# Peptides against a protein of PDB entry 6D0Y: the designs that were tried, part 210

Target 1, 225 residues: chain A of PDB entry 6D0Y
Amino acid sequence: ETEDHLESLICKVGEKSACSLESNLEGLAGVLEADLPNYKSKILRLLCTVARLLPEKLTIYTTLVGLLNARNYNFGGEFVEAMIRQLKESLKANNYNEAVYLVRFLSDLVNCHVIAAPSMVAMFENFVSVTQEEDVPQVRRDWYVYAFLSSLPWVGKELYEKKDAEMDRIFANTESYLKRRQKTHVPMLQVWTADKPHPQEEYLDCLWAQIQKLKKDRWQERHIL

## One batch from the design tools (peptide; made by RFdiffusion4, then SolubleMPNN)

Design b2_p29_6_s1 (from b2_p29_6, 13 letters changed)
Fold by OpenDDE base, seed 4:
Structure b2_p29_6_s1 (fold): chain B 225 residues (1-225), chain A 29 residues (1-29)
Amino acid sequence: as target 1 above (225 residues)
Amino acid sequence: SEFLEKLRKWLKEKGVPEELIEEWLKKLQ
């Protein structure tokens, strides 16, 4: 019964309320923290689930995780580990849409002080390094570039402020890959599926241009994706 | 506290049983 209510609360946070979202998040964080000794595994699973299934509430749940991490530092690490496992599973299942949302979620966790900037840079380095692996299909390489670029609106400012040299290297490698990759033409409005998980040439090039502009604008908040 | 009152209100809005609300509030005091 308690688990059901916790699930309900986690899913419903952010809905219309007489109280502010901030107060509700603080309250929920307190409730979850108090029950962590009894329901830690359940709470971790629930948060991971809503993170991947409710991308429209990304900032709500990253904030919630940030609050929990501030109260219990061990929780943040365990949550991130769970998210990474889920990301790997999503990729194995060719669920690229879910996977990219997970990467964006992890990216925003940097802003919530759950993930350190250097760790996120390392993750993106790993992503872009896939483009240099000859035995990896282009569809996979394209996705990692997409995942990286599409996450920068959430975390690019923070990463460049703290790790500009490393980020420049990642950008250089990305640019190099985009120039040398084989460009394919697919419908721009096509939803990513297991059969067609990679974006078309124009989309990635367009995204790259948008990110370059965002970078030039010093990562001023803009609607890109 | 104002915080606990708001939390109570929110929990009630979400249909949490009073017994659980009281339990959670006690844990937060």
Scores: peptide ipSAE 0.288, ipTM 0.838, DockQ to the pose 0.954
Fold by OpenDDE base, seed 3:
Structure b2_p29_6_s1 (fold): chain B 225 residues (1-225), chain A 29 residues (1-29)
Amino acid sequence: as target 1 above (225 residues)
Amino acid sequence: SEFLEKLRKWLKEKGVPEELIEEWLKKLQ
């Protein structure tokens, strides 16, 4: 019975309430902490699930994880490990839309002090390094670039504050790849699906331009990318 | 506590039984 209520609370947080979202998150974190000894595994699985399936509530759940990590030091690490495993599984299963949601989620965890900035930079370095591998299909190379660029609205500011030189190198490598990559024919109205991870050529170029502008504006987001 | 009162209110909004609310509040005091 208690487990069912915890699941319900996790899924419903962020809904309309007479109380502020912040207070509700604090309250939920407190409740979850109190019952963590009894339901740790269940709570971890639930949070991984909502992180993967509810991208519209990304900041709500990253904040919740941050709060739990502050109360229980090892919780954040265990959660991140689970998320990385899920990311690898998603990539192996060619579930690229899910994978990019996970990357964005991990990115925002940097802002919640769950993941260190250098670790996220290293991840992005690894992503962009794939573009240099000749035995990797361009469709996969393009996805890694997309995953990197599309995550920067959530974490670009923090990463440049901490690792500006490394980030500049990643940007240079990204720019170089975008200039030299082969052009491909894709339908203009093609919807990106899990089995078709290749973004439209025009979209990648547009995304790059948007990120360059965001960087120039010191990562002050003015619109949804 | 203002915090505990807000929590009570939120839990009640979500349909949590009163008995369970009281249990959780006690754990958080």
Scores: peptide ipSAE 0.314, ipTM 0.847, DockQ to the pose 0.966
Fold by OpenDDE base, seed 1:
Structure b2_p29_6_s1 (fold): chain B 225 residues (1-225), chain A 29 residues (1-29)
Amino acid sequence: as target 1 above (225 residues)
Amino acid sequence: SEFLEKLRKWLKEKGVPEELIEEWLKKLQ
């Protein structure tokens, strides 16, 4: 019965309330912390599930995980490990929409002090390195570039402030790939849905141009996606 | 505390039984 109530609370946080969102998040974090000794596995699974299924509440749940990590230092690491496992499973199943939401979620966890900036840089290095693998279908290589670029609005500023040299290397590799990839494979990107601000232009090229502008503007918040 | 009262209110809004609310509030004191 307690597990059912915890599930309900996690799913419903952020909905209309007589109390502020911030207060409700603090309260929920406290409740979850108090029951972690009994329901840690269930809570981890629930948070992973809502991260996948409720992308519209991304900032709510990253904040919640941040609060839990601040209260219990070991929680953050275990949660991230679970999320990475889920990401790998989603990619194996070609669930690209779910996978990109997970990458954005992990990216925002850097801002919530759950993931260290160097770790996120390493993840993006691994993503872009896939573009060098010829035996991998271009649709898969394109997705990794998309996942990287589309996550930068959430974490680009933080990563460049701390790891500018490494980020420049990733950008150079990305640019090189975008110049040499085949445009005939563009229709293969339709395996996932994305907002295309310029339908007359190839989406990745358009996204690259927008991210370059964002970088030039010192990562001042802009609505790109 | 003001915090605990707000939490009580929110938990009630979400339909949590009173017995469980009291248990959680005690753990947070």
Scores: peptide ipSAE 0.328, ipTM 0.859, DockQ to the pose 0.965
Fold by OpenDDE base, seed 2:
Structure b2_p29_6_s1 (fold): chain B 225 residues (1-225), chain A 29 residues (1-29)
Amino acid sequence: as target 1 above (225 residues)
Amino acid sequence: SEFLEKLRKWLKEKGVPEELIEEWLKKLQ
């Protein structure tokens, strides 16, 4: 079936080819766009799936979504809505690693002109606002801060260029929270920390320091996470 | 079109049937 071929192409894009990745992405975008009227729902589901299951291809698929959004304006919004739903589902399932990958994916979609900078700022404002809720366990508050900070390598530059005042407010609130939170071991922190170079109770502090340095360096790209 | 030829080549590499390739290329012309 045509759907099977589309699935195969979406999954295999980025593999070794006689053609350039850029040309293959353009070609795939064209094929998908041409068949959106027939397979939009399937394509949306497939893209959401690869976004959460293939984090190593994050930039490939954000680029693809960007190309599709440029060709079909309605697709971008629908895709983002689907991704937000998936994010909520991941959180409900306590799949924190998947959730953070989705937040990073959404963050990079800002660079691909799929999500507006103000919308991403609003999302991060909502994340950090959770830290002010006393009825929420600290482990959950910590995760939202982690999700925010760990996504900044992908979108921090863009957000500060366009919404510096709002970002400064978010940073101030984050700093305030990190200073006041208790630093006790929480086993659930192990769910989303990668490589675990530091004790779980200190990980956010270390990440904060790294992000502060990244900010100071004007968000120069480097491998942090 | 160079673009369409590259696309054809890529689709062939991925094992897409020739009939479907022709259909997609036609839609993109």
Scores: peptide ipSAE 0.320, ipTM 0.848, DockQ to the pose 0.954

Design b2_p29_6_s2 (from b2_p29_6, 14 letters changed)
Fold by OpenDDE base, seed 1:
Structure b2_p29_6_s2 (fold): chain B 225 residues (1-225), chain A 29 residues (1-29)
Amino acid sequence: as target 1 above (225 residues)
Amino acid sequence: SRFLEELRKWLEELGVPQELIDRWLERLR
């Protein structure tokens, strides 16, 4: 079936093969473009699946979405809508790792001009605003802060270049929350997992410090430990 | 590469801003 073929091609993009990455992207883009009118919904679903299952290929797929959006001006918007739906579903299913990957993917789409910087700022404002709600469990509030901070390596530079004042307000609100939330101490930093949906104080504080350093360095560092 | 050159030309014809084209093509390298 055509869907199986497309899935195979999408999954193989960027992998070691007889062809270069450029050749693979060209081939994939050609196939997707040709089949887009007939299989748009399937292609969108496949791309969403790859985005959450192959986070190591984030840049390749965001670039592909950008290219397809250029070929079909409505594709980018439809893809974003599909991603947001998937994000909501992931959160409902308590699949927090998948949800974070989706937020990072959306963040990198700003760099591809698929998502406008103001729209991403608004999304992060909404995330951080959850910390101000009294009837929301801390585990959920912590996740939104984690999702915001952990996505900044991909989009922080772009957002501060265009919306520095708004970003500063978000940072101030984040800092305020981190100071007032309930603290938990663990000997080792623990990475967020689906089985542990509550970022520990050590991890959030460490992440906050790393992001502050990244901001100070004008977002030039590409690797966060 | 020939691919990148053709892609650039195609994107220019679509009216994509040059800055964005440069960014996208750099990501493909």
Scores: peptide ipSAE 0.016, ipTM 0.412, DockQ to the pose 0.039
Fold by OpenDDE base, seed 4:
Structure b2_p29_6_s2 (fold): chain B 225 residues (1-225), chain A 29 residues (1-29)
Amino acid sequence: as target 1 above (225 residues)
Amino acid sequence: SRFLEELRKWLEELGVPQELIDRWLERLR
């Protein structure tokens, strides 16, 4: 029920519907927009904080950002910039669990028409390019692959519809990395798999297999990853 | 509404000033 409403919200960003949740979000977007001249910085920080602290409400807040962006494109851009800054800060602080949720949030913003598909592809290209650098620790390379793969349930369909050739290249590079990487245990990876802990040696391979299946199924989820 | 109640709670937890919360929620009612 709630999922259906959320899906509807994603598809109807900027449009009003009879959905109570959508109406509430539209109303909230209007209120926040009205306060932008006075509280722009506070609103930006608030939305960034919510994105970090309430991952279970990811779709609700991405929709809100989408609604705001539809009304005020400049705000949307500034929000994305703030999110990217926060992502960088999280990575510097080794808050990888927070960082991955930020990447997922950004990914879902593509569906909300806040981020263009080519921009997200470029981001993922940058992520995968890290795996090609020899002076980067494997734990960090693994995280970028994890962040990329674990975000595809939210954005994979859209990206393949618009940038299939580029996505195939990213997939090829990812596959190549997964084949050559060392399978050593790093405790930090356990933080990433809180819902279903897997040995690090097999986790990324398992995730890869799941994503390959999802791709084969044309990005229609049959189960929650 | 449940939405407004939850929103208030979240905003409070995020340290948003009560004045702002009240203003925003009032506009949503």
Scores: peptide ipSAE 0.018, ipTM 0.453, DockQ to the pose 0.071
Fold by OpenDDE base, seed 2:
Formats: sequence, structure tokens, C-alpha cells
Structure b2_p29_6_s2 (fold): chain B 225 residues (1-225), chain A 29 residues (1-29)
Amino acid sequence: as target 1 above (225 residues)
Amino acid sequence: SRFLEELRKWLEELGVPQELIDRWLERLR
């Protein structure tokens, strides 16, 4: 089936093989463009799946989406809508690892002009606003902060260039929350998993520190490594 | 690469800002 072939191509793009990244991307883009009118829905689902399952190829696929969006503006919008739906479903299913990957993917789509910077800022505002809600479990609040902070390496520069005041507000709220939240001792050997959405205490604080350094360095990735 | 050059040209024809093109192409390197 044509879909199977497309799936294979999408999954293999960017892999070190006999073909270069450029060749793979060219081939994939060509196939997707040609098949887009006939298999738009399937392609959207497939790309969403890849976005969730192959986070190591995030920048490759966001770039691809950007390219396709440039050709077909409807594609970008529909893709984002699909991604947001998937994000909601992931959160509903308590699949927090998948959810954070989706947030990062959406974040990087800002760099590809698929998502407007104000829209992403609004999303992050909504995330951080959860920390201000009453009767919300800390595990939930911590996750939203984590999702926000962990996405900034991809989009922080762009957002501060476009919406610095709003971003500063989000940062202030984040800092305030991190200072007042209840500390929880968790073994460092415990890794973030979909089954445990609560970040390690040390990790969240360390992440905040890393992001602060990244911001100070004007979002040049020196300290996040 | 030839691909990147052609891609640049294509994106330019689509009216994509140069800054964005540069950023995209750099991401593909």
C-alpha cells in the first residue's frame, strides 16, 4: 500500500544510511507533496505519529512540516490542530512523556513559521497558569512547568524576540512557583516516565537553572548541554 | 549540496523570508 511506503520513508528520513539527509528529505518531500491531495489525512496522522515516537528527529520533521506548509498553507494549520488534539489525548491518557515531546515539537514549529509566536506564548501562559490554580495536584503543576521549561531550548529565542514582556511574566510566575512549591525527595535514579509525571525535585530545579543560564546567554546553547 | 541550493531557490520563489530560509537550511546541515 502507498501508505506503507510513505510510512517507511517518513520513519527513515534523517537516518544515517547510504543516502544523505538531503536526499532522504528530498525524496520524502516529493512523495508527500505528490500524495498530499490524496492522502492528506493519513499523512497528517503519520506525521503526528512520527513526531511522538521519534523525538530525536524533531528538527528534521518540523522543517519538513514547514516546507509542506509553505506549499500548502492548509496543511500547516491542520497539522497543528491534529497535534494539539493528540496533546490533549496524551494528557488525558496520562502519557506525559509523549505530551512533552508534542509540546517540544509544537515549539519548534514556531521556528518554521507554522505556529505564530503569540500562539505559543499563549500556550505557555496557559501552562504556567495552572500553577496558580487552587486544588491542583502539585504533580500536575510540576509537569506543566517542566513542559514549558524543557521546550524553551527550541523556541525561547524566538519568543523573547517577539514577546519579551509576556515571556518575562511567564518566567516570573515560574520562578515564584518554584520557590514556593513543596519539595519532594525523589531518588535521582528515578527517570521521568509516562507513568510518573512528577519530575525529580533536583531535575526541575536544575532545569530552571539551565534555562536561566540559557536565557542569560541569549539562548545560545552553551549551558543546556 | 545541490538539493539545498534548489530548496533555497524554491523557498525564495515562494516568498519565504531569507532569514527563515537560512535558518531552515542550517537546520538541515
Scores: peptide ipSAE 0.017, ipTM 0.420, DockQ to the pose 0.038
Fold by OpenDDE base, seed 3:
Structure b2_p29_6_s2 (fold): chain B 225 residues (1-225), chain A 29 residues (1-29)
Amino acid sequence: as target 1 above (225 residues)
Amino acid sequence: SRFLEELRKWLEELGVPQELIDRWLERLR
């Protein structure tokens, strides 16, 4: 019964139907804090699932994780480990849509001081480094670039404030790759997002342009098409 | 809201930096 209640609260947090966001978070935080010692594993799994299936609530849940981490330092680390494990599994299964959502979630955790900025930079360095590997299909290379670029709206400001030189190197490598890649190797239909379909041939170039503009605007939050 | 005020106080008691508190509370508004 308690498990069902937890699941219900986690899924409904942020909904405006009956309660305000503040009220929902208060209730959820109270329940999670009280039950954390007894249901830690279940809570972690539920949060991972929500992060994957409800990307529209990303900022709400990252904030919650941040708050819980402040109360229980070990919670944040364990949660990140679980998320990374899930990311690896998604990549192995070629579930690119799920994987990109997880990357975005991890990115936003930097803003909540759950993940250190240098660690996220290192992850993105690894992503972009895949573009230099000869034995990797271009579709895979393109995805890593997409995952990197599409996550920057959530974390770009923080990363450039802390690691501007490293970020510039990543950008340079990304630009170099985008100039030399063969667009014909990628299907015309975008497969990495369900929200807004774009022709794959032009999508990365378009995204790159949008991110460049965002960077120029000092990472002021804006909608990315 | 009353909730946000109480949350601020709680976070301050935990020693969370004011800048971080402000950022978190803004995200909850």
Scores: peptide ipSAE 0.017, ipTM 0.413, DockQ to the pose 0.039

Design b2_p29_6_s3 (from b2_p29_6, 15 letters changed)
Fold by OpenDDE base, seed 1:
Structure b2_p29_6_s3 (fold): chain B 225 residues (1-225), chain A 29 residues (1-29)
Amino acid sequence: as target 1 above (225 residues)
Amino acid sequence: SEFLKKLEEWLKELGVPEELIQKWLEKLK
């Protein structure tokens, strides 16, 4: 219910006449600024919930978090920590769709100046490093690669601008893994679900090709991926 | 407005004191 109220509120803010969504959110953030510390924990929990449950509002919520962070820097850090905890919980529960969305959400927070580019690069380095772990099932390895690649449309440009060499290394490791991993017979273009956590080999290869093209085009999206 | 009503409901759900809610709502009018 709290999530519904927040979602409704955000929608109404965005629908106000003669003002942009960002301007409305700026106004709201300004109103809450002085008293935010008193209710930070409650607001934080609520935002984490709606962030993971309302993927269609990704840019709205990242913007809001960015605005709140600009007014209260501690809020942004705590929010990221909460999101990371939620990501871990999602993975433990095999909620892979939720988990990948959380990674995308975190990725977009780089654009909102909540997360520093080097920190996101470090996260992706950790993701890709899992592919080198022998005791980790391939299903898990594949997911980390998928999570990394599928998040690059949101943050790839920024990361390459700031950490070119490190990103190239991550790409090289990713390519190496994709070449050596076992390919199993999975239906083409199968959506990653909780019941089917293993992305099809063809999909990962296709995604890799798409990301390579995006990189070549300097991260300018000409087509919706 | 419907917006302000939703905001009020949300703030109440968060446990914000009524006095503070009214203060914020007034700023948004």
Scores: peptide ipSAE 0.023, ipTM 0.455, DockQ to the pose 0.110
Fold by OpenDDE base, seed 2:
Structure b2_p29_6_s3 (fold): chain B 225 residues (1-225), chain A 29 residues (1-29)
Amino acid sequence: as target 1 above (225 residues)
Amino acid sequence: SEFLKKLEEWLKELGVPEELIQKWLEKLK
């Protein structure tokens, strides 16, 4: 019963109020922190659910997780683990749109000091390394590249500031893959995004170009996806 | 606190028991 009430409260975070969003988040974090010993599992599930189902509130909930992590560091780690499990489940279910949102969420958690930059770099290294595996279908290789590139608007600046050499290697490998891959799986890629590429450009190539421009612009915020 | 007032209103709307509301509000002061 209390769990349901908390769920409702969490879902309402970010709604217009006379109070500042920051104050609302801090207050909610405090409330949740107090109940963590009793409702930790439920709270974890709720946060994972909203992360998955409410992508429009991504920054609000990453901030909340960041606040919770600051108060209870163990919670942050467990939350990330739960998100990773959800990511794996989404991939197994071939829910690529959900999966990419989860990757973006994890990416933004770096900005909220929940995930260390080196850890995120390692994740992306693993993603791009899939492109080197010949026994993996290209559709899967393409998705990992897409997941990586489409997450950079949220975390690219932070990662390059802290791990520029490693990021450059990832970019080089990505570029190499994009040059050598076949483009026969374009229709499959279209399932992963509501935004269609330019009429005369393959989607991954288009995204690559956009990310390259973003990088050139020093990761200044702009509309990409 | 404007926040605490708003939170109290939210919690009441959600049907949270008054005892728990007060407990939480006190922790937030």
Scores: peptide ipSAE 0.023, ipTM 0.414, DockQ to the pose 0.342
Fold by OpenDDE base, seed 3:
Structure b2_p29_6_s3 (fold): chain B 225 residues (1-225), chain A 29 residues (1-29)
Amino acid sequence: as target 1 above (225 residues)
Amino acid sequence: SEFLKKLEEWLKELGVPEELIQKWLEKLK
């Protein structure tokens, strides 16, 4: 019920009105500033659930979290911790579709100043490092690379502005893995994306090419991946 | 406004006391 109300509220806030979405959310955050600690736990729980169930509202919810965090810094940290727990649970359950959305959500939180750029870089380093693990099946390794690459449209610009050297290292490791991995069409890849598979190129290779182009274009988004 | 109405409903679902809800709504008017 609370989720429905929140969804309704968010949808209405996002509708064309005299005020922008950001202005409306900022107003709300300002009103809640003094009393946020009293309701932080409830808000955190609600936002975590909605973020997971409504991935199409990614930007709206990250903005809200960012605004709330600006009013109460402790809120952001606790929210991130909760999201990380959700990510771990999703991965354990092999719910890769949910997991990738959580990674994208965390990525966009960097833009909202909830997560520091170095922390996100470290996360991606950890993801790509999985490709070096011998006990991990390729399907799992491929997912981590996918999660990394597919999140860059949201955060790549910010990370390269602040941690270009580290990002280049991650890219080099990713490229190395893509060259040496077995080129097998994994049905799970279709679960990761709603896009039609490219008939002439393996999906990860295609995604890699797209991200390389995006990087070359200085992360100016022309198309949504 | 429709926005304030939805906000009120949301705040009620969060268990915010009515007095506080009204205080917040007044600030947003």
Scores: peptide ipSAE 0.021, ipTM 0.457, DockQ to the pose 0.133
Fold by OpenDDE base, seed 5:
Structure b2_p29_6_s3 (fold): chain B 225 residues (1-225), chain A 29 residues (1-29)
Amino acid sequence: as target 1 above (225 residues)
Amino acid sequence: SEFLKKLEEWLKELGVPEELIQKWLEKLK
């Protein structure tokens, strides 16, 4: 019964605010922290679930995780581990739409000081390295590039501020892959996103162009992915 | 605490049972 109420509470964050969102999140973080000894596993699962199912509230929940991490350092680490496990499970099940939102969530956790920038860079390096594997289907390679590029609106600024050389290398590898890949998997990429601002272009190439522009504009967001 | 009062009101608005609200508030004091 208590668990159900906690679930309801977490899911309703930001929907009803008599006071500022910041104060609400701080209060909720405090409440959740108090119950961590008894409901840690449940809270972890709930946060992972909302990260997956409520992408429209991504920044709200990453902020909440950040607040919890600030109060309890161990929670932040365990949460990230849980998210990574869920990401791996989603990938194994070929749930690409779910997986991409998890990557975006993890990306935004860098801004909330839950994940270190170097760790996120390492993750993206691993993603882009898949493009160099010959035994991997292109649809899979394309997804990793998509997951990387589509996460940059949330974390690109931070990563370039701290790890510009490494990011440039990742970009170079990405560009190289995009130039040599075939465009036979356009329909599959369209399944990964509902936004088609440029239907006349291949989506991944279009996304690349958008990210290049975003980078040029010093990561001042002008579009929503 | 003004903060706790606001939190209580917010939790009530979310439909959290009074018993649970009081339990949580006690932990936050």
Scores: peptide ipSAE 0.022, ipTM 0.417, DockQ to the pose 0.650

